Peptides against a protein of PDB entry 8PQO. Designs and how they scored, part 68

Target 1, 252 residues: chain A of PDB entry 8PQO
Amino acid sequence: VLLKEYRVILPVSVDEYQVGQLYSVAEASKNETGGGEGVEVLVNEPYEKDGEKGQYTHKIYHLQSKVPTFVRMLAPEGALNIHEKAWNAYPYCRTVITNEYMKEDFLIKIETWHKPDLGTQENVHKLEPEAWKHVEAVYIDIADRSQVLSKDYKAEEDPAKFKSIKTGRGPLGPNWKQELVNQKDCPYMCAYKLVTVKFKWWGLQNKVENFIHKQERRLFTNFHRQLFCWLDKWVDLTMDDIRRMEEETKRQ

## One batch from the design tools (peptide; made by RFdiffusion4, then SolubleMPNN)

Design b1_p14_5_s3 (from b1_p14_5, 6 letters changed)
Fold by OpenDDE base, seed 3:
Structure b1_p14_5_s3 (fold): chain B 252 residues (1-252), chain A 14 residues (1-14)
Amino acid sequence: as target 1 above (252 residues)
Amino acid sequence: IPLSSYFPVILEIL
């Protein structure tokens, strides 16, 4: 098991982020090759549990079309089906990813708290002290180009170049986080993403767990760069606007 | 696809 807490600081409020995240997810999904092909939504319903209220989603990702034919032919039943269960109770979110074939030997869990701070809270997910000792805190700087792979880099998604016309935020210089403290009119937040990766196959555990973390970090970095650079597209939208967009997208 | 999916880009990870 490998745990890391990714801390993503953004020059947006927690309330703004709720809209921006949903918008950016929708936009990113449209830009993905293959769209919704191979994605099955089993459940999408409101839930209430232990005082937590939100939206529960259960999806299956069918990977049969995404792997070579020989892999598909040799794969055991259920090996190419990935289940994603998500509880979105913003500002808290939890996602659990499992595989039918691997059962308890494979788990990706992502738990996120969105807080109106600069990533200064320790153990926001309230882990036991012994568990928390094994968590690496990883700061993601959306303005740091060195954290972005050259193949992922787009100038239109570079926070160091972007300036929001609607809000005046950006571009984000090398010291933007420190400067943010002095900018009374600029809101900020941190997304604390605790990522738990378990891959219990002998000889491959560390390699696969580290690989998955590398991919998650890449995903979080690129996504939040996009979210910020798309600020002018979503900052004036309401949650009702987002809900309407979701309904329209479901009908297509 | 419900926008509530926290992982828009699982498809880029796989």
Scores: peptide ipSAE 0.066, ipTM 0.798, DockQ to the pose 0.150; fails the geometry check
Fold by OpenDDE base, seed 2:
Structure b1_p14_5_s3 (fold): chain B 252 residues (1-252), chain A 14 residues (1-14)
Amino acid sequence: as target 1 above (252 residues)
Amino acid sequence: IPLSSYFPVILEIL
């Protein structure tokens, strides 16, 4: 098991982020080749449990069309089906990813708290001390180009170049986080993303767990760069606007 | 696809 807490600081409020996240997820999904292909939505419903109220989703990602034919032919039954269960009780979210074939031997869990701070809180997920001592805190700086793979880099998604017309935020210089503390009129937040990765196959555990974390970090980095650079597209949207967009996207 | 999930790009990771 490998745990890392990714801390993504953004020059947006927690309330703004709720809209921006949903917008950016929708937009990113549209931009992906085969967006929605091989995704089955089993459940999408409100839930209430233990004082947590939000939206529960259960999706299956069928990877049969996403892998080479030889992999598909050799893959055990269920090996190419990934289940995603998500509890979105913003500002708290939890996603659990499992595989039908690997069962208990594979888990990706992502638990996120969105806080109106600069990523300074320790153990926001309230882990036991024994567990917390094994968590690496990883700061994602959306303005740091060195954290972006060259193949993922787009100038239009570079926070160091982007200037929001609607809000005046950006571009984000090298010291933007420190400068935020002094800018009373600029909201900020941190997404604390505790990522638990378990892959119990002997000889492959560390390799696969580290690989998954690398991909998650890449995803979070690119996504939040997009979210910020798309600020002018979503900052004036309401949650009702987002819901309408979701409904329109579901019909396609 | 329900937008409530935090994994818009899980398929890009695989």
Scores: peptide ipSAE 0.068, ipTM 0.801, DockQ to the pose 0.186
Fold by OpenDDE base, seed 1:
Structure b1_p14_5_s3 (fold): chain B 252 residues (1-252), chain A 14 residues (1-14)
Amino acid sequence: as target 1 above (252 residues)
Amino acid sequence: IPLSSYFPVILEIL
């Protein structure tokens, strides 16, 4: 098991982020050609559990069309089905990813708290001390180009170049986080993303767990760069606007 | 795709 807490600081409020996240998710999903055909939504309903109230989703990602025919032919039953269970009780979210074939030998869990701070809280997920001591804290700086792969880099998604016309936020210089403290009119938040990766195959555990974390970090970096650079597209939207966009996307 | 999924781009990771 490998645990890392990714801390993503953004020059947006917790309330703004709720809209921005949903918008950016929708936009990213539209840009993914052929992603929809392999996604089955089993459940999408409100839930109440352990004092949490939110939306529960259960999705299956069918990867059969995304792998070579050779892999598909040799894959055991259920090996190419990924289950995603998500509990969205914003500002808290939990996602659990499992595989039918791997069962208890594979788990990705992503637990996120969105807090109106600069990533200064320790153990925001309230882990036991023995568990918390094994968590690596990883800061993602959306302005740091060195954290972005050259193949993922787009100038229009570079926070160091972007200036929001609607809010006046950006561009984000090297010291933007320190400067933000002095900018009373600019809200800020941190997404604390505790990622638990479990892969119980002898000889492959560390390799696969580290690989998954690398991919998650890459995803979080790119996503939040997009979210910020799309600020002018979503900052004036309401949650009702987002719901309408979701309904329209379901009809396509 | 219901946008309630926190990580729709999981398909890029897999």
Scores: peptide ipSAE 0.069, ipTM 0.796, DockQ to the pose 0.148
Fold by OpenDDE base, seed 5:
Structure b1_p14_5_s3 (fold): chain B 252 residues (1-252), chain A 14 residues (1-14)
Amino acid sequence: as target 1 above (252 residues)
Amino acid sequence: IPLSSYFPVILEIL
């Protein structure tokens, strides 16, 4: 098991991020070729449990069309089906990813707290001290081009070049986080993403767990760069606007 | 695809 807490600081409020995240998810999903193919939605409903209230989603990703033919031919039954269970109780979210074939030998869990701070809180997920001491804190700087793979880089998604017309936020310079403390009119938040990766296959555990973390980090980096650079597209939207967009997307 | 998915990104990892 490998745990890392990714801390993503953004020059947006926690309330703004709720809209921006949903918009950016929708936009990213539309931009993916074949985005609806092989995704089965089993459950999408409100939930209330142990004082947590939100939206529960259960999806299956059927990977048969996304893997090479030789992998598909050799894959055991259920090996190419990935289950995503998500509990969105914003500002808290939890996602659990499992595989039918690997069962308990594979887990990706992502737990996120969105806080109105600069990533300074320790153990926001309230882990036991013994568990917390094994968590690596990883800061993602959306303005740092060195954290972006060359193949993922787009100038229109570069926070160091983007300036929001609607809010005046950006571009984000090298010291933007420090400057933010002095800018009373610019909101900020941190998404604390505790990522738990478990891969129990002997001899491959460390390799696969580190690989998955690398992919998650890449994903979080790119997504939040997009979210910020799309600020003018979503900042004036309401949650009701997002719901309408979701309904329109379901009809397509 | 329901927008309520907290992870837009699983599709990019695959």
Scores: peptide ipSAE 0.080, ipTM 0.809, DockQ to the pose 0.138; fails the geometry check

Design b1_p14_5_s4 (from b1_p14_5, 8 letters changed)
Fold by OpenDDE base, seed 2:
Structure b1_p14_5_s4 (fold): chain B 252 residues (1-252), chain A 14 residues (1-14)
Amino acid sequence: as target 1 above (252 residues)
Amino acid sequence: IPLSSLIPTILKIL
């Protein structure tokens, strides 16, 4: 098991982020060819548990069409089916990813708290001290180009170049986080993403767990760079606007 | 937010 807490600081409010995240997810999904292909939605319903209220989703990702034919032919039954269970109770979110074949030997869990701070809270997910001591805190700086793979880099998605016309935010210089505390009119937040990866396969555990974390970090970095650089597209949208857009997208 | 929203990107990275 490998645990890391990714801390993504953004020059947006927690309330703004709720809109921006949903918009950016929808936009990113449109940009990915076949994003809905092989996705089965089993459950999409409101839930209430232990005072937490939100939306619960259970999806299956059927990867059979997404892998080479030889992989599909050699894959055991259920090995190419990924289950995602998600509890979205913003500002808290939890996602659990499992595989039918691997059962308990594979888990990706992503738990996110969105807080109106600069990533300064320790153990926001309230782990036991013994578990928390094994968590690496990883700061993602959306302005740091060195954290972006050259193949993922786009100038239009570079926070160090982007200037929001609507908000006046950006570009984000090398010291933007330190300067943010002096900018009384600029809101800020941190997304604390506790990622738990378990892959129990002898000889491959550490390799696969580290690989998954590397991909998650890459994903979070690119996504939040997009979210910020798309600020002018979503900052004036309401949650009702987002819901309407989601409904329109489901009808297509 | 479901990682599913990010999974197309994850699957592209895999």
Scores: peptide ipSAE 0.035, ipTM 0.749, DockQ to the pose 0.281
Fold by OpenDDE base, seed 4:
Structure b1_p14_5_s4 (fold): chain B 252 residues (1-252), chain A 14 residues (1-14)
Amino acid sequence: as target 1 above (252 residues)
Amino acid sequence: IPLSSLIPTILKIL
C-alpha cells in the first residue's frame, strides 16, 4: 500500500471550486469519451452517513472497447471492468476504485477535503498517527511548468499565461502563492487529496503503486490547470446551470 | 466529483 496526500492550491474559493470542478469534469469527459461510452451507472442516489450528506454513485467502466483486441482476448473475465464508488459530500469527496478480477488485491481510494487555506493543515483526513507517518505530502503547483509533461502541455491551459477577464485573476507568476496572501480580494483554497493505492501482486506491488500515483499526480496537475484556465467559462455559472448542462449532455 | 469523469483521462494516460 502506498499513500500520498496531494495538496493543490488554487486562487479560487471553495464555493467557486464546486462549480468549476463539475464544469471541468464534464468538459474533460466530453473530450475523452465522446459522451461516456462504456460507462454504466448502477447507482446515483443521495446518502447520509455519520453526519455526512451527499450523492453516492456506483459506476462500472467497461474497458473492452478501450483496449487492443489482443488485450481483450487475453484478459481474464472481469479484468476489464472497473468499479467506481463515489461519495460526494462537497467539500468532502471519497472515491473508491476496484476491479472485478483483482478483488481485494487492487484498490485506489481518493479522499479529498477542500479547505479555504494554503495547504497548511496536517492530517486533514484524520488518519491514525502511525498511518499518517507513512503519508508523503506532495504539493502540486498549477503554475509550475516543470510539473507538466511536454506531451500534456497546452498554452491555453497554462496558468502562467492565462488571465481571467471576468475575475482579473492570473497570470500566475512564480511567486503567485506568496502574493496571494497579500491579495485580500483573491480567494484561495487547497484540495487535500489523500490517495491510497494498493496493488497486491508479488513483485509488481511497488512498481504498479508508484505508477498509479504518477498517473494520479499527472491527472490532478492537468485537471487543475484546466479548471483555472477555464475560469471565465464557469465562474458565472450556478449549481443549477451545471445541473442543466449535465442534463443536456445526457440527452445528446 | 466522481473520479469517474477523470477515469477516461486516466485510461488515456495508461
Scores: peptide ipSAE 0.036, ipTM 0.752, DockQ to the pose 0.316; fails the geometry check
Fold by OpenDDE base, seed 3:
Structure b1_p14_5_s4 (fold): chain B 252 residues (1-252), chain A 14 residues (1-14)
Amino acid sequence: as target 1 above (252 residues)
Amino acid sequence: IPLSSLIPTILKIL
């Protein structure tokens, strides 16, 4: 098991982020071809548990059409089915990813708290002290080009070049996080993403767990760069606007 | 947010 807490600081409020995240997820999904094929929605319902109220979703990703024929032919039953269970109780979110074939030997869990701070809280997910000692804190700087792979880099998604017309935010210079403290008119938040990766195959555990973390970090970096650079597209939207857009997209 | 909405991006990254 490998645990890391990714801390993503953004020059947006927690309330703004709720809209921006939903917009950016929808936009990113449109930009990726073939994403809708083989997705089965088993459950999509409101939930209430232990004072947490939100939306629960259970989806299955059928990867049979997305792998080469030889992989499909050799894959055990259930090996190409990925289950995603998600609890969205913003500002808290949890996602659990499992595989039918691997059962308890595979887990990706992503737990996120969104807080109106600069990533300074320790153990925001309230782990036991012994478990918390094993968590690496990883800061993601959306303005730092060195954290972006050259193949993922786009100038239109570069926070160091973007300036919001609607809010005046950006471009984000090298010291933008330190400067936020002095900018009374610029809100800020941190997304604390605790990622738990479990891959219990002998000889592959460390390699696969580290690989998954590398991909998650890459995903979070690129996504939040997009979210910020799309600020002018979503900052004036309400949650009702987002819900309408989601309903319109489901009908297509 | 369901990571599912990002899965096309995730699968492209994997």
Scores: peptide ipSAE 0.035, ipTM 0.747, DockQ to the pose 0.302; fails the geometry check
Fold by OpenDDE base, seed 1:
Structure b1_p14_5_s4 (fold): chain B 252 residues (1-252), chain A 14 residues (1-14)
Amino acid sequence: as target 1 above (252 residues)
Amino acid sequence: IPLSSLIPTILKIL
């Protein structure tokens, strides 16, 4: 098992981020050719549990069309089906990813707290002290180009170049996080993403767990760069606007 | 946020 807490600081409020995240997810999904193919929604309902109130979703991702034919032919039954269970009780979210074939030998869990701070809270997920000692804290800087793969880099998604016309936020210089403290009118938040990866296959555990973390880090980096650079597209939207957009997308 | 919203991006990364 490998645990890392990714801390993503953004020059947006926790309330703004709720809209921006949903918008950016929808846009990213639209930009994916065939992104809806092979996604089955089993459950989408409100839940109330352990003081959390939010939306529960259970989705299956059928990867049969996304892998080479030889992989599909050799894959055991259920090996290409990924289950995602998600509890969205914003500002808290939890996602659990499992595989039918691997059962308990595979887990990705992503727990996120969104806090109106600069990533200064320790153990925000309230892990046991012994478990917390094994968590690496990883800061993602959305302005740091060195954290972005050349193949993922787009100039229009570069926070170091982007300036929001609507909010005046950006561009983000090398010291932007320190400068935020002096900018009384600029909101900020941190997304604390505790990622737990378990892969129990002998000889491959560390390799696969580290690989998955590398992909998650890449995903979080690119996504939050997009979210910020799309600020002018979503900052004036309401949650009701987002819901309408989601409904329209489901009808297509 | 369901990773499902990010899964199109994950599927690009896989």
Scores: peptide ipSAE 0.037, ipTM 0.756, DockQ to the pose 0.272; fails the geometry check

Design b1_p14_6_s1 (from b1_p14_6, 6 letters changed)
Fold by OpenDDE base, seed 5:
Structure b1_p14_6_s1 (fold): chain B 252 residues (1-252), chain A 14 residues (1-14)
Amino acid sequence: as target 1 above (252 residues)
Amino acid sequence: MLLSVLKSLAALAL
């Protein structure tokens, strides 16, 4: 098991981020899945548990059409079915990813708190002290080009070049986080993403767990760069606007 | 991006 807490600081409010995240997820999904082929939604309902109130979703990703023929032929039954269970109780979110074949030997859990701070809180997810001492805190800087792979880099998604016309935010220079403390009119937040990865196969555990963390870090970096650079597209939208857009997309 | 990770994991499980 490998745990890391990714801290993503953004020059947006917690309330703004709720809209921006949903917008950016919808846009990213259109680009990757070609309209959701191979995604089955089993459950999408409100939930209330232990004072947490939000939306619960259970999805299956069927990868059979997305892998080469030789992989499909050799894959055990259920190996290409990925289950995603998500609890969205913004500003808290939890996602659990499992596989039918690997069962208890595979887990990706992502727990996120969105806080109106600069990533300074320790153990925001309230882990036991013995567990918390093994968590690496990783800061993601959306303005740092060195954290972006050359193949992922786009100039239109570079926070160091983008300036919002609607809000006046950006471009983000090398010291933008320090300067933000002195800018009373610019809101800020941190997304604290605790990622738990378990891969219990002898000889492959460390390699696969580190690989998954590397991919999650890449995903979080690129996603939040996009979210910020798309600020002018979503900042004037309401949650009702987002819900309407999601309903329209489900009908296409 | 998530799908690419899942594809890689599926390939490693073989």
Scores: peptide ipSAE 0.030, ipTM 0.727, DockQ to the pose 0.473
Fold by OpenDDE base, seed 3:
Structure b1_p14_6_s1 (fold): chain B 252 residues (1-252), chain A 14 residues (1-14)
Amino acid sequence: as target 1 above (252 residues)
Amino acid sequence: MLLSVLKSLAALAL
């Protein structure tokens, strides 16, 4: 098991981020080739548990069409079905990813708290002290080009070049996080993403767990760069606007 | 966001 807490600081408020995240997820999904194909939504309903209220979703990703024929032919039953269970109770979110074949030997869990700070809170997910000692805190700087793979880099998604017309935020210079404290009119937040990866296959555990973390970090970096650079597209939207957009997308 | 993760996971299975 490998745990890391990714801390993503953004020059937006927690309330703004709720809109921006949903917009950016929808937009990113549209841009993905073959998006939606092989996705089965089993459950999408409100939930209430222990004072937490939100939306619960259960999706299955069928990867049979996404792998070569020889892999599909050799894959055990259920090996190409990925289950995603998500509890969205913003500002808290939890996603659990499992595989039918691997059962308890495979887990990706992503737990996110969105807080109006600069990523300075320790153990925001309230882990046991012994568990918290094993968590690596990883800061993601959306303005740092060195954290972006060359193949992922787009100039139109570079926070160091983008300036929001609607808000005046950006471009984000090398010291942008330190400057936020002095900019009374610029809100800020941190997304604390605790990622738990478990892959219990002998000889491959560390390799696969580290690889998954590398991919998650890459994903979080690119996504939040997009989110910020798309600020002018979503900052004036309401949650009702987002809901309408989601409904329209589901009907297409 | 999740689709890109799944694509990455699929690439591992390959």
Scores: peptide ipSAE 0.031, ipTM 0.735, DockQ to the pose 0.438
Fold by OpenDDE base, seed 4:
Parts: sequence; structure tokens; C-alpha cells
Structure b1_p14_6_s1 (fold): chain B 252 residues (1-252), chain A 14 residues (1-14)
Amino acid sequence: as target 1 above (252 residues)
Amino acid sequence: MLLSVLKSLAALAL
């Protein structure tokens, strides 16, 4: 098991981020060709549990069409079915990813707290001390070009170049996070993403767990760069606007 | 072995 807490600081409020996240997810999904194929939504309903209220989703990703034929032919039964269970109780979110074949030997869990701070809270997910001491805190700087793979880099998604017309935020210079403290009118938040990766297969555990973390980090980096650079597209949207957009997308 | 990595990649691409 490998745990890392990714801390993504953004010059947006927690409330703004809720809109921005949903918008950016929708936009990212549109840009991905074939996003609907092989996704089965089993459950999408409100939930209330242990004082947490939100939306619960259970999806199955059927990867049979997304892998090469030889992989499909060699794959054990259930190996290409990924279950995603998500509890969205913003500002808290939890996603659990499992596989039918690997069962308890495979887990990706992503737990996110969105806090109005600069990523300074320790153990925001309230892990046991023994567990917390094994968590690596990883700061993602959306303005740091060095954290972005060349193949993922787009100038229009570069926070170091972007300036929001609507908010005046950006471009984000090398010391932008420190400067936020002095900018009374600029909100900020941190997304604390605790990522738990378990891949229990002997000889492959470390390799796969590290690989998954690398991909998650990449995803979070790119996503939040987009989110910020799309600020002018979503900052004036309401949650009702987002819901309408989601409903329209579901009908397609 | 290859399948598990591909699964992980697919999950992360989503």
C-alpha cells in the first residue's frame, strides 16, 4: 500500500472550485473521444451516511473495447471491469476504484478535502498516527512548468501565462502562493487529495503503486491547470447552470 | 501482469 496526499493550491475559493471542478470535468470529458463507450452507470443517487450528505455514484468501466484484442483475449474474467464508487459530498469527496478480478488485491482510493487554506493542514483526513506517518505530502504547483510533461503542455492551459479577465487573477509567477497571502481580494484554497493505492501482487506492488501515483499526480496537475485557465469560462456559472449542462450531456 | 497495469492506466485515464 502506498499513500500520498497531494495538495493542490489554487487561487479560487472553495465555493468557486465546486463550479470550476464540475465544469472542468465536463469539458475534459468532451475532449476525450469515446468517453461514453464502456461506461455503465449502476447507481446515481443522493445518499446520507454518518452525517455526510451527497451524491453517490457506482459506475463500471468495461475496458474490453479499450484494450488491444490480444489483451482482451488473455484477460481473465472480470479483469477488464473497473468499478468506481464515488461519494460526492462537497467539500468532501471519496472515490474508490476496484477490479472484479483482483478483488481485495487492488484498490485505488481518492479522498479529497477542499479547504480555504494554503495546504498547511496536517492530517486533514484524520488518519491514525501510525498511518499518517507513512503518508507523503506532495505539493502540486499548477504554475510550475517542470511538473508538466511536454506532451501534456498547452500554452492556453499554462497558469504562468494565463490572466483571468473576469477576476484579474494570474498570471501565476514563481512566488504566486506566497503573494496570495498579501492579496486580500484573491481567494485561495487547497485540495487535499489523499490517494491510497494498493496492488498486492508479489513482485509488482511497488512498481504498479508508484506508477498509479505518477498517473494520478499527472492527472491532478493537468486538471487543475485547466481548471484555473478556464476560470473565465466558469466563474460566473451557478451550480444550476452546471446541473443543466450535466443533464444535457446525459441526454447525448 | 500486463493486464493489471492496463487496468490501472484505464482507471487513471478516466
Scores: peptide ipSAE 0.029, ipTM 0.716, DockQ to the pose 0.176; fails the geometry check
Fold by OpenDDE base, seed 2:
Order: C-alpha cells, then structure tokens, then sequence
Structure b1_p14_6_s1 (fold): chain B 252 residues (1-252), chain A 14 residues (1-14)
C-alpha cells in the first residue's frame, strides 16, 4: 500500500473551484478519445450518510474495447472491468476504484478535501497517527513547468503565461503562492487529495503502486493547470449553469 | 481522474 497526499494550491475560492472542477471535467472528457465508450453508470443518486450529503455514483469501466485483442483474449474474467464508486459531497469527495478480478488485492482510493488555505493543514483526512506518518505530502505547483511532461505541455494551458481577463488573476510567477498572502483580494484554496493505492501482486506491487501515483500526479497537475487557464470560461457560471451543461451533455 | 487511471492501467496491460 502506498499513500500520498497531493496538495494542489489554486488562486480560486472553494466555491469557485466547485464550478471550475465540474466545467473542467466536462471539457476534459470531451477531449478524450472514446470519452463515454465502455462506461456503464449503475448508480447515480443522492445519498446521506453520517451527516454527509452528496451524490453517489457507481460506474463500471469496461476496458475490453480499450485493449488489444490479444490482451482481451488472455485477460482473466473481470480483469478488464473497473468499478468506480464515488461520493461527491463537495467540499469533500471520495472515489474508490476496484477491479473485479483483483478483488481485495487492488484498490485506488482518492479522498479530497477542499480547504480555503495554502495547503498548511496536516492530516486533514484524520488518519491514525501510525498511518499518517507513512503518507508523503506532495505539493503540486501548477505554475512549475518542470512538473509537466513535455508531451503534456500546452502554452494555452500554462498558468505562468495565462492572465484572466475577467478576474485579473495570473500569470503565476515563481513565487505566486507566497505573493497570494499579500493579495487580499485574490481567493485561494488547496485541494488535499489523499491517494491510497494498493496493488498486491507478487513482484509488481511497488512498480504498479508507484506507477499509478505517477499517473495520478500527472493527471492532477494537468487538470488543475487547465482549470486555472480556463478560469474565464467558467468563473461566471453558476452551479445551475453547470447542471444544465451536464444535462445537455447526457443527451448527446 | 478515473480516465487517466484507466489509461494507466491499460498501459500496464500492454
């Protein structure tokens, strides 16, 4: 099991982020080849549990069409079915990813708290001390180009170049996070993303767990760079606007 | 988030 807490600081408010996240997810999904193909939505309903209220989703990702024929033919039953259970109770979110074949030997859990701070809270997910001491805190700086793979880099998605016309935010210089403290009119938040990865397979555990974390970090980095650089596209949208957009997308 | 994980898993299968 490998745990890391990714801390993504953004020059947006927690409330703004809710809109921006949903917008950016929708926009990013449009750009992905085969976006909804092989995705089965089993459940999409409101939930209430232990004072937490939100939306629960259960999706199955069928990877059979996404892998070469020989892989599909050799794959054990259920190996190409990924289950995602998600509890979205913003500002808290939890996603649990499992595989039918691996069962208890595979888990990706992503728990996110969105807080109006600069990533300074320790153990925001309230882990046991023994567990928390094994968590690596990883700061993602959306302005740091060195954290972006060359193949992922786009100038139009570079926070160090982008300036929001609507808000005046950006570009984000090398010391932008420190400068935020002095900019009383600029909101800020941190997404604390605790990622738990378990891949219990002899000889592959560490390799796969580290690989998944590497991909998650890459994803979080690119996504939040996009989110910020798309600020002018979503900052004036309401949650109702987002809901309408989601409904329109579901009809296509 | 999930799509990237899926792509990553697919890459592992290759």
Amino acid sequence: as target 1 above (252 residues)
Amino acid sequence: MLLSVLKSLAALAL
Scores: peptide ipSAE 0.032, ipTM 0.739, DockQ to the pose 0.413

